# Peptides against a protein of PDB entry 6RGO, part 144

Target 1, 392 residues: chain A of PDB entry 6RGO
Amino acid sequence: MALKLLGFNQDATCFSVISSNKGVTIYNCDPFGKCFELEKSTSNDEELDFLVEMLFSTSLIAVVDKTIGASKRKKLKIVNTKRKATICELTFPHEIMDVIMNRKIICVVLKSDQIFVYDISCMKLLRTIDVRGEKLKSTSKFRNSEAVGDIGVRVSLSTDNNSILCYSSYSKSDKENAPLNDIVVFDALKCIQINVLPAVHQSNIVCIACSPDGMLMATASEKGTIIRVFKTIDTENDEPILVNEFRRGSRPSRISEMKFNHDNTLLACVGESDTIHIFALPVTTTEADANEDDTLQQSSHSLSSSINGLQYISKGLANRFGKIIVSKIPTQSQQRHVAYIKIPENAKYRIGFPKDTTNTIHICGEDGNYLVYSIPRNEVGPCTLVKSNTFD

## One batch from the design tools (peptide; made by RFdiffusion4, then SolubleMPNN)

Design b2_p11_3_s2 (from b2_p11_3, 5 letters changed)
Fold by OpenDDE base, seed 4:
Structure b2_p11_3_s2 (fold): chain B 392 residues (1-392), chain A 11 residues (1-11)
Amino acid sequence: as target 1 above (392 residues)
Amino acid sequence: SEIQKAMEEKF
């Protein structure tokens, strides 16, 4: 049967899949098993398409049925899985492209390049972000949405209560075809723009990951060769702080998903390639005052590749429009993965980091494999398979 | 609210 992966929840305790015969199934990771099934709305042999966002291991899910007709694709259902009941239904003016949430916020991304931000507790609309409207205020003509294929606004939300929203925006270039290569950092609770990272890539951003605490953000373009990690809030001389630049590969390959682990020490990426890459982040030593109390903190010696240097984003080459492009880190200082997982060619995989084990990664494939890997801490190499399960 | 109940209810 064709499986389609919807992905892990925020803490990788569950994952969601579309099964062609059954509809949506939610699996628990430990103990492994089915937790919930959402039956398909129709008896037709139509290709099932859904968005499902799950709130941690709670009974709250957001569901969009994209299978049938333009009307359902505009409807968000909030469902209690334990009660098997729709709590509320929202209808949008345009097709829903993505839904993300945490314990405070739901964000709904539309095909119109609008982001609707809701207080989850009451489903009150807090903000409508119009990414196109922001572009128009900067003199750029509407791009007809029809000719731009799989490129839309990308979003990521912190899993904590701070609710830092990172989204891709159109560069303020006077070009009619301005890429989605700016990032906006937004406080979703206060509805305030915190930061703008201009031209973080030369091409459209296709993947964004926010750290669980919202302090870091990873970005990848259509090329998927370079991943950049920025501070979200902090700036230096009013310029964005580039923390890391990782090289996934030399060949272009789309990155479909990136995730930080819960302590911001690892960044994983997955996509169209046969390899999940895991990168080490420098531990930002918070200067916790070293009060002398000799408590045996088990030194989780992450591989401190001693890359001490916060590299200043030097004023990069002004493009033909005088705009600062994020400077590239020299190829010699571009970090590679510290760990990897080989996956079947052409299998779509999703990734999640469990909260309780910072050196473990959960992955699931459209091949019906749920796999748990241990990440090596002291050596560069393959991850070790710890647990495997199959699903249908 | 019914949403808050669902957020407090585990699987």
Scores: peptide ipSAE 0.616, ipTM 0.968, DockQ to the pose 0.866
Fold by OpenDDE base, seed 1:
Structure b2_p11_3_s2 (fold): chain B 392 residues (1-392), chain A 11 residues (1-11)
Amino acid sequence: as target 1 above (392 residues)
Amino acid sequence: SEIQKAMEEKF
């Protein structure tokens, strides 16, 4: 049977899949088992397509049926899984492309490049962000909506209550075909823009991850060769702070998902390649815990990869012709993965980090495998398989 | 609200 992976919830306690015969199924990770099913509403042999966003280990899910008819693709359902009941339904003017949530906020991304921000507790609209309207203000040129193919606005939301929203926006260029290569950082609670990172890649951004605390974000372009990690809020001299630059690979390969672990020490990525890559982040010592003098000279060969100093992304100098010269972000010493998982070629996988175990990763595949791996701490190498289960 | 109940109910 064809399985389609939807992904893990925020704490990797559950994952959701589409089964062609059953509809949407949610699995619990530990103990492993099927915990919810949304029955297929139609007897047709049509390929099932859904968006499902689960709120942690709660009975709250957001569901979009993308399978049948243009009307359903515009309809968000908020469902209580325990009661098997729709709580509310929202209809949008355009097709829903993505849905993300935390305990405070739900964001709905439309094919129109609009982001609708709601207070989840009452489904009150807080803000409509018009990413195209922001571009039009910058370029004074209408885009023909048809030419954007599979490239749309990408979003990520912090899993904490601070509700930091990162989204891709159009660069300020005189070209009608400006790429989606800017990042906007938005406080979703206050409904204010707090930062803008211009031209973080040369091509469209296709993947964004926000850290659980909203202090970091990772970005990848259509090339998927380089992952960049930035501070979200902090700036130095009004310039964006590039914390890390990671090399996923030498060949172009799309990254479909990235995740930070719960303590911001690891970043994982998955996509079209046969390899899940796990990168180590420098521990940002918050200045506060400088007092514990614990002189444990454990000769931990700190993977002090020489973090060559924080590189500033200089604001692209407008040349004499108003062209923003995208200053090539000076290539930091491109760090490689510290750990990896081999997956079947052409198998789509999703990744999740459990909250309680920062050195483990959960993965699931469209091959019907749910796998738990241990991440090596002191060596560069493969992750160790700890648990395996199968699903259908 | 019914949303708040669903957010408080473990799955």
Scores: peptide ipSAE 0.617, ipTM 0.969, DockQ to the pose 0.868
Fold by OpenDDE base, seed 2:
Structure b2_p11_3_s2 (fold): chain B 392 residues (1-392), chain A 11 residues (1-11)
Amino acid sequence: as target 1 above (392 residues)
Amino acid sequence: SEIQKAMEEKF
């Protein structure tokens, strides 16, 4: 394909693409247009591969040239797009698999299952997290699994200044093939582990999303049939709080990306299926003290689907395969999507939620479409296309 | 720092 998607920035004001002929291009969403281009450094007909992480609508980007044959796959560049200048370069011992950032922190994920956490303001290393390190005391077999299998450490970072980092970790099971099915919640600023959610799925976690405020996280396994939403920090009786369990579908399909909207009312997912799914999260009405006065009857018709099913994860089903978080949520109470978008089956899409419009979603495809959809509030149904643009 | 400048510079 002539285009490869890199994704949206944190507030969906921009998105990045790789064009085979040009290199990295950044588009502004509104007004729609090309705003930055990073030219291909090599004249070779090699398939371009890049990581590009943008810091909101700022001139700061992190870039990794992952192109095959490029000696640069271990090199992070911090670039000022306005100046077209590299500010700094960091070289890592292993290939960079992912880069994520907010206004405080940049995290670099390596092929070695290490996460390097930096203070973005000065590029000071705060922590190296070795996700393998708890197990590596025994078997020095580096699986030279040339299984270029898409099984690696997954990360998500809150977009706020609290800088809650969620990452997948290996289960403590003595099995040689322990899945990446635990989640660690980490305060990236204080460098403290806050929480551990053991065995949130039966198979490897392939997708994680943290909410913008870092209070929620969504997880999906290789099966991609069930999405689980947990509280990140809060626990009940030292056990993880499952907020929601969503059913994407009955057929296995990989989820490539999930995102919360800015008010934690919606969760979207995209992947290898012909459908973007949007799920509604229960609005926790904080009983803010009803101090008497202002009679603004905002008839929030709370869709009182009283989903009574805060079903406690009971300790009791210690089935033979460890403490799997068996949702007590009966398969019948698994919520389906409230909205959907149909996309071409063979086109990869990325998703973003704009900050200013909680019921709007931005999507872009490797088919060269940038699309803005309105999400229905009061009914289950398709999203409405509001705006479309094309890019090359 | 130059990083801090890039973080404050709107795109």
Scores: peptide ipSAE 0.618, ipTM 0.969, DockQ to the pose 0.867
Fold by OpenDDE base, seed 3:
Structure b2_p11_3_s2 (fold): chain B 392 residues (1-392), chain A 11 residues (1-11)
Amino acid sequence: as target 1 above (392 residues)
Amino acid sequence: SEIQKAMEEKF
């Protein structure tokens, strides 16, 4: 059967798929089985397309029917899956491109490059972010709306209650084709901009991940060769906001999804390549608890690869060209994956990290495989398959 | 609210 993957929920307890014959199905991961089915509303042989965002393991889902010819592409439905009932429906001026949520916030991304931020508890609009309007304030030139294919505003939301929203924005360059290569960090609860990261890639950003706590974000461009990890907030200490650069590969390949694990120790990426890559993040020891004097001389030769080579280009020239946050990290300091999973070529996969096991990853494929892998802790190598299930 | 009920209802 033709399957289309929608992805995992925030804690990887469930995943959603589109079956050509049935419509949307939600599977539980453990115990493995069908939890919900949304029947196909149309008898037409049209290729089904949906957005489905699930709130953890709850009965709350957001649904958008994206099927071609459907007038429903502008409609967000909030559904109780247990009751099979629509709670509310919102209609937008433009096609919905993405929907993300946590326990506090739901964000709706439109084809107009607008982000609508709602309080999920009451569906009250908190903010409309107009990414084009911000560009128009910075650049006198209108983007012709028609010419941009798969390149739109990308978003990620922290899964915690802090509700840190990261989104791609247009560079302030006076070029007609300004890339979506800036990142804005936004407090979705307070409706304030926290930070702006200019020119984090040379080309458009196509994938963003926010950490569960909203303290880190990962970005990938259309090239998908380099993943960058940033702090979302400037620390008072003159610490670099760029914490890591990872090399996924030398060959260009689109990254479709990235995820942090629940303790911010791992970043996984998946896309058009035959390989899921898993990277280790530096543990940011918050210095706060280091006061307990436990003199256990465990000679952990922490490979503190001292990134000594960041010559501070003096503060004076940085004011005229927006802070070059991306110093060219020498190609030698780019970290590789610590673990990987081989997947079938041309099979689209989605990834999720379960909350209870920080060294476990869930993956599902359009090939009908749901797979659980163990991530090696102390060695660089392949992940070990722990569990497999199939779905139709 | 019906939203709050759905957020509290597990599968």
Scores: peptide ipSAE 0.620, ipTM 0.969, DockQ to the pose 0.870

Design b2_p11_3_s3 (from b2_p11_3, 5 letters changed)
Fold by OpenDDE base, seed 1:
Structure b2_p11_3_s3 (fold): chain B 392 residues (1-392), chain A 11 residues (1-11)
Amino acid sequence: as target 1 above (392 residues)
Amino acid sequence: DEIQEAMNEKF
């Protein structure tokens, strides 16, 4: 039976799949089992395609049926899963590409490179962000919409109530085909742009992850060889702060998903490669808790990976023609993974971090495997399989 | 509010 993975919810308590015969199924992780099923609206042997975003372990889901015709692909349904009832329906001018939510905000990404930001409590539109319109303000040239294949605006939202939205935007380039390689940080509640990180990669950004608290973001380009981690809000001398630069691999491979754990100590990535990579983040000591004198000589074998100091993205030297050449982000000492999971080649996997166990990762595959791994703390190596279940 | 009910109801 063909399975298609939709992903985990924000706390990795549930995951969603498309089953060719059943439609959308939501599984609970612990105890493992089917908890919801959305029946297929059509009897035809058409390949099912859906977007489903679940709000934590609640009865609230957002659903987009992408299976049939251009009309349904423009319709968002808000559904109560326990009542099996549609609460409300929104119709958009363009195909829905992505939906992301937290307890305050729902964001809808369209094929038009528009982001619609709603107050989830009343489905009131707070803001329409026009990423193309922002590009057109920077460049007088119309972009032919057809020439940009699978490359669209990418988004990530903090899972907390602060509702920090990170999205990819077009670089300020005189070229008609400027890449989606800028990041905008947006306060989705206040509807204010907080920060802009220019040219964080050389090519289009294809994956973004925001930390649960919205203080960090991870980015990957089409090459998927380097992952960069930035502060979202904080700047130094009005310049973006690069916290980490990770090497996923030497060969190009698309990253499909990245996630931070709930305490911002780990970043996981998955994609087209046979390996899930887990990276350690430096513990940002917030200056506040400096008072507890607990002289536990834990021999932290500091993985003194020489965190070569915070490298500033310097304002690129204005060339002789007044073009701000955004200096290439100076290559930090590219850190490798601290842990990994081997997965079957060509199997699509999704990842989730449970809230209660920061050293545990949940994964699920289109092969019908749901797997729980323990992440090693004191050594670089493979994760240990703790639990396995199968689904259909 | 049916949205707020669904948000408060555990699955």
Scores: peptide ipSAE 0.583, ipTM 0.964, DockQ to the pose 0.868
Fold by OpenDDE base, seed 4:
Structure b2_p11_3_s3 (fold): chain B 392 residues (1-392), chain A 11 residues (1-11)
Amino acid sequence: as target 1 above (392 residues)
Amino acid sequence: DEIQEAMNEKF
């Protein structure tokens, strides 16, 4: 059977699959088994296409049937899986490209490059973000939607209640063909733009991950060779803070998904390559004020090394080519993965980090494998397979 | 609220 993976939920307790004969199946990870099935609405041998976004291990799912015709592709159903009932249906002016949620917010991404932000509790529209309209405030003509291939607005949402939304936006360059290479950071609850990271890649952004707490984001372009990790909210001198620059590989390969673990110590990526890469992040010690008054008088001698290096920045001739304010992304040393998983070539995989085990990763493949790996902490190397299950 | 019910219901 052709399987199509929809992915893990926010805490990797469940994953969703399209089965060509059955429709949508949701699997529980532990104990492993089917927990829900959504039957196909049609008897036709049409290729099934769905969006399914789960709210953790709850009975709440968002479903878009993309199988048949332009009408269904514009409909979002909110479903109670336990009741097998549609709670509400929303119809959009354009095809739904993506749906993402947490306990507070649903975001619906349209083919029109619009993001509809809803309060999940009442399905009230909080904001419509028009990523093209923001571009059109600059003189750029509508690209006819026909010839722009598989590149649209990408989104990621924090899994916490802070509901930090990161989305790709068009660069403000006067070029008619401005890439989707800016990132906007948005408070989805307050409906406020928090930050804008200009030109984080040279080409369109095709993958974004937000950390669970919304404090970090990872970005990858069409090249998929470099992953950049930024702070979402914090800035330094009004400039974006690059935390890490990771090298996935030397050869171009599309990254389809990235995920942070729940403590922001690991970033995983998967895509068209035979390898899932796992990168280590520096532990941001939140200074928990351990005001433990431990009076140990260790005499810290103040080595006052005064390096007064006055480098004269010469004001050389800025010639007429438009100032692409390439934010000087600090040339951080490109780091490699600390761990990896080999996956079958041509099998699409999805990744998830379970909440309770920060050194464990869940993966599932269109080959019908659900796999649990342990991530090495102290050594660079392969992950160890801990559990395997198969699904159909 | 049916949404809030579904959000509170676990599998």
Scores: peptide ipSAE 0.585, ipTM 0.965, DockQ to the pose 0.867
Fold by OpenDDE base, seed 3:
Structure b2_p11_3_s3 (fold): chain B 392 residues (1-392), chain A 11 residues (1-11)
Amino acid sequence: as target 1 above (392 residues)
Amino acid sequence: DEIQEAMNEKF
């Protein structure tokens, strides 16, 4: 059967798929099995297209039927899966491109480059973010919306209650073709912009991941060769906002999904390549726990790769062109993956990190495979397959 | 609230 993957929920306890014959199916990961099915609303042999965002292991899902007609593509349904009942329906002025949620917030991304931020508990609109309206304040020319293909506003939301929203925005360059290469960091609860990261890539950002705690953000461009990791908040210490640059590969390949694990020690990426890459993040020791005097002289040869090469280009030129946050990290300091998984080139995969096992990754494929891998801790190498299941 | 009920109901 033709399967289309929707992805894992926030804690990788469930994943969602579209089956051409059945509609939307949600699988539980452990014990493995079907937990929900949303039947196809139409008898037609039309290619099914849905957005489904699940709230953890709860009965709450957000559903958008994108299969038929411009009207359905503008409707968000909040559904109780256990009751098989629609709780509420919202209609938007434009097609829904993405939906993301946590326990506090639901964000709806429109084809108009608008982000609607709701309090999930009452479905009250907290904010409308108009990414185009921000661009139009900076650029005199309307882009005709029709000609920009698969490039839209990308979003990621922290899975915690801090509800840090990261989204791609248009560069303030007066160029008619300003790329979506800025990032805005937004407190979705307070409705306050926390930070703006200008020109984080040379081309449009196509993938964003926020850490579960909202403290880190990963970005990838259309090239998908370099992944950058940033702090979301400016620390009072003059620490660089750019904490890591990872090299996925030398060949361009689109990254479709990135995820942090629950303790911010790993970043995984998947896309059009035959390889899922897993990168190690430096443990940010919060200075708070340094007071326990336990003198265990474990000679941790900290691979302090001394990033000594950041020549501070003097403050004077930075005022006219927004802070060059991306000082060219020398190509020599680009870290590679610490682990990898080989996947079939023609099968789309999705990734998830379970909460309870920070060195485990869940993956599922349009080939009907659900796979659990163990990530090596102390060596660079392939992940080990721990469990496999199949689904239709 | 039906939303809060669905958020509290585990599968």
Scores: peptide ipSAE 0.581, ipTM 0.964, DockQ to the pose 0.869
Fold by OpenDDE base, seed 2:
Structure b2_p11_3_s3 (fold): chain B 392 residues (1-392), chain A 11 residues (1-11)
Amino acid sequence: as target 1 above (392 residues)
Amino acid sequence: DEIQEAMNEKF
C-alpha cells in the first residue's frame, strides 16, 4: 500500500499518515495504536493528498483535502476528532500549500505566497501577509504557476504561546528572479514584524524550523549542505546573530524537515538522504542561577568547541559587490552532526521530539515503520533503537 | 465554543 507521511504533532505524541485505501489515519506514539481515521470522501482511484495539522494531543485538527480533482484544495476544515464533526470550514482564494498551528494561532499558506494568520480560539483573521506584495509593485509577471511547484513560501511557528512565526521572503534585489532567501520573524499575536534576516542563503530557502520557545531558527536552502541557526529576536548592532553553522554533507540533498528538541539543545534534519542528522546546540547557560551552592562537580566536559567567530552578516557588503557575502563561518568551524540515524534511501521519513525525553527522537517512514531512538550524549555516533512499531 | 472544547479535550 502507498503510505504518505503527514508528520508528527508538536510534542511528537501522535503522527498522521495517508493510506491509499483508508484515507487519513492518526497514530498515538505511546501506547502505540490507531486513534483516529478520516475516510476518503471519493471512491476514485485518485492518489490521495491531504494536509493534516494536529494540535498537540487534543481533539482539534485542521484538514485540507488536496487530492487532484477534489474541489476542496482551497478549503480548510477544523475538525473535532472525538466528535468526528467539522466545527468550521474556511475557503481561500488560492490552493492551500501549508497549515501550521499552536494553542493561539493557525497560519494558512497559499499558493499565492500569502499567509493568513488566525486566532485559533474564534477563527478571526488577524493578518494577511502578502510575501510578494513588497515586490509586486515592480513586476506584474506572475511566474507561470505550473513550474513553480517546489519553490514557495516556507513557514515555521513556535509551539509556545509567544507564537513567533518565521517565514521565507523574496530578497529586495531588482533581479526578476529574486530568491526566497530572506527570513522575516513575525509576532503572530501582535501582528508585528520583529526582525528581518537578509540573504541567509544564496539560493531559495526550502526548510525552516523555529524552536519551541521561538528564540532560535534553523534554515536550509535547496542545496541542503549547510544549516544555519540564528537568534530570531535578538540582534547585535542591528545585525542578525548567527549562533551555529552546521554541515549536513558535501553532496547536495534536499532537507524536507528540521526540528529542535524542547530544550533547544538538539537540531535534527531529515530529507532525501539515507541519513537523519542530529546536531548539538551550545547550551546558553543563563548566568542567573549561579547562586545555589551545590558543589556537584559534574565534570561538564563542555565540548567547548569554541566557535570563536560570531560572524556578522553585514548588510552593507551585500549591496556593493553583488555577491551575497554570507560571511561563511570558516569551513573549520562548521560543526558536523553529533548523532545520526540510517534510513532507507527511497523512504521518506518525518521526525519529532517528545517533550518528556530531550535525548529521544521519534521517526516514522512511508515504509510503515515507527521508530524511537536514543541519542548519544557524550560521543559522536549512531543513535540506538529503543522501540519499533509498524503501521499500515 | 466548539473550538475551545476541542482544544481542551484530550485525544
Scores: peptide ipSAE 0.581, ipTM 0.964, DockQ to the pose 0.870

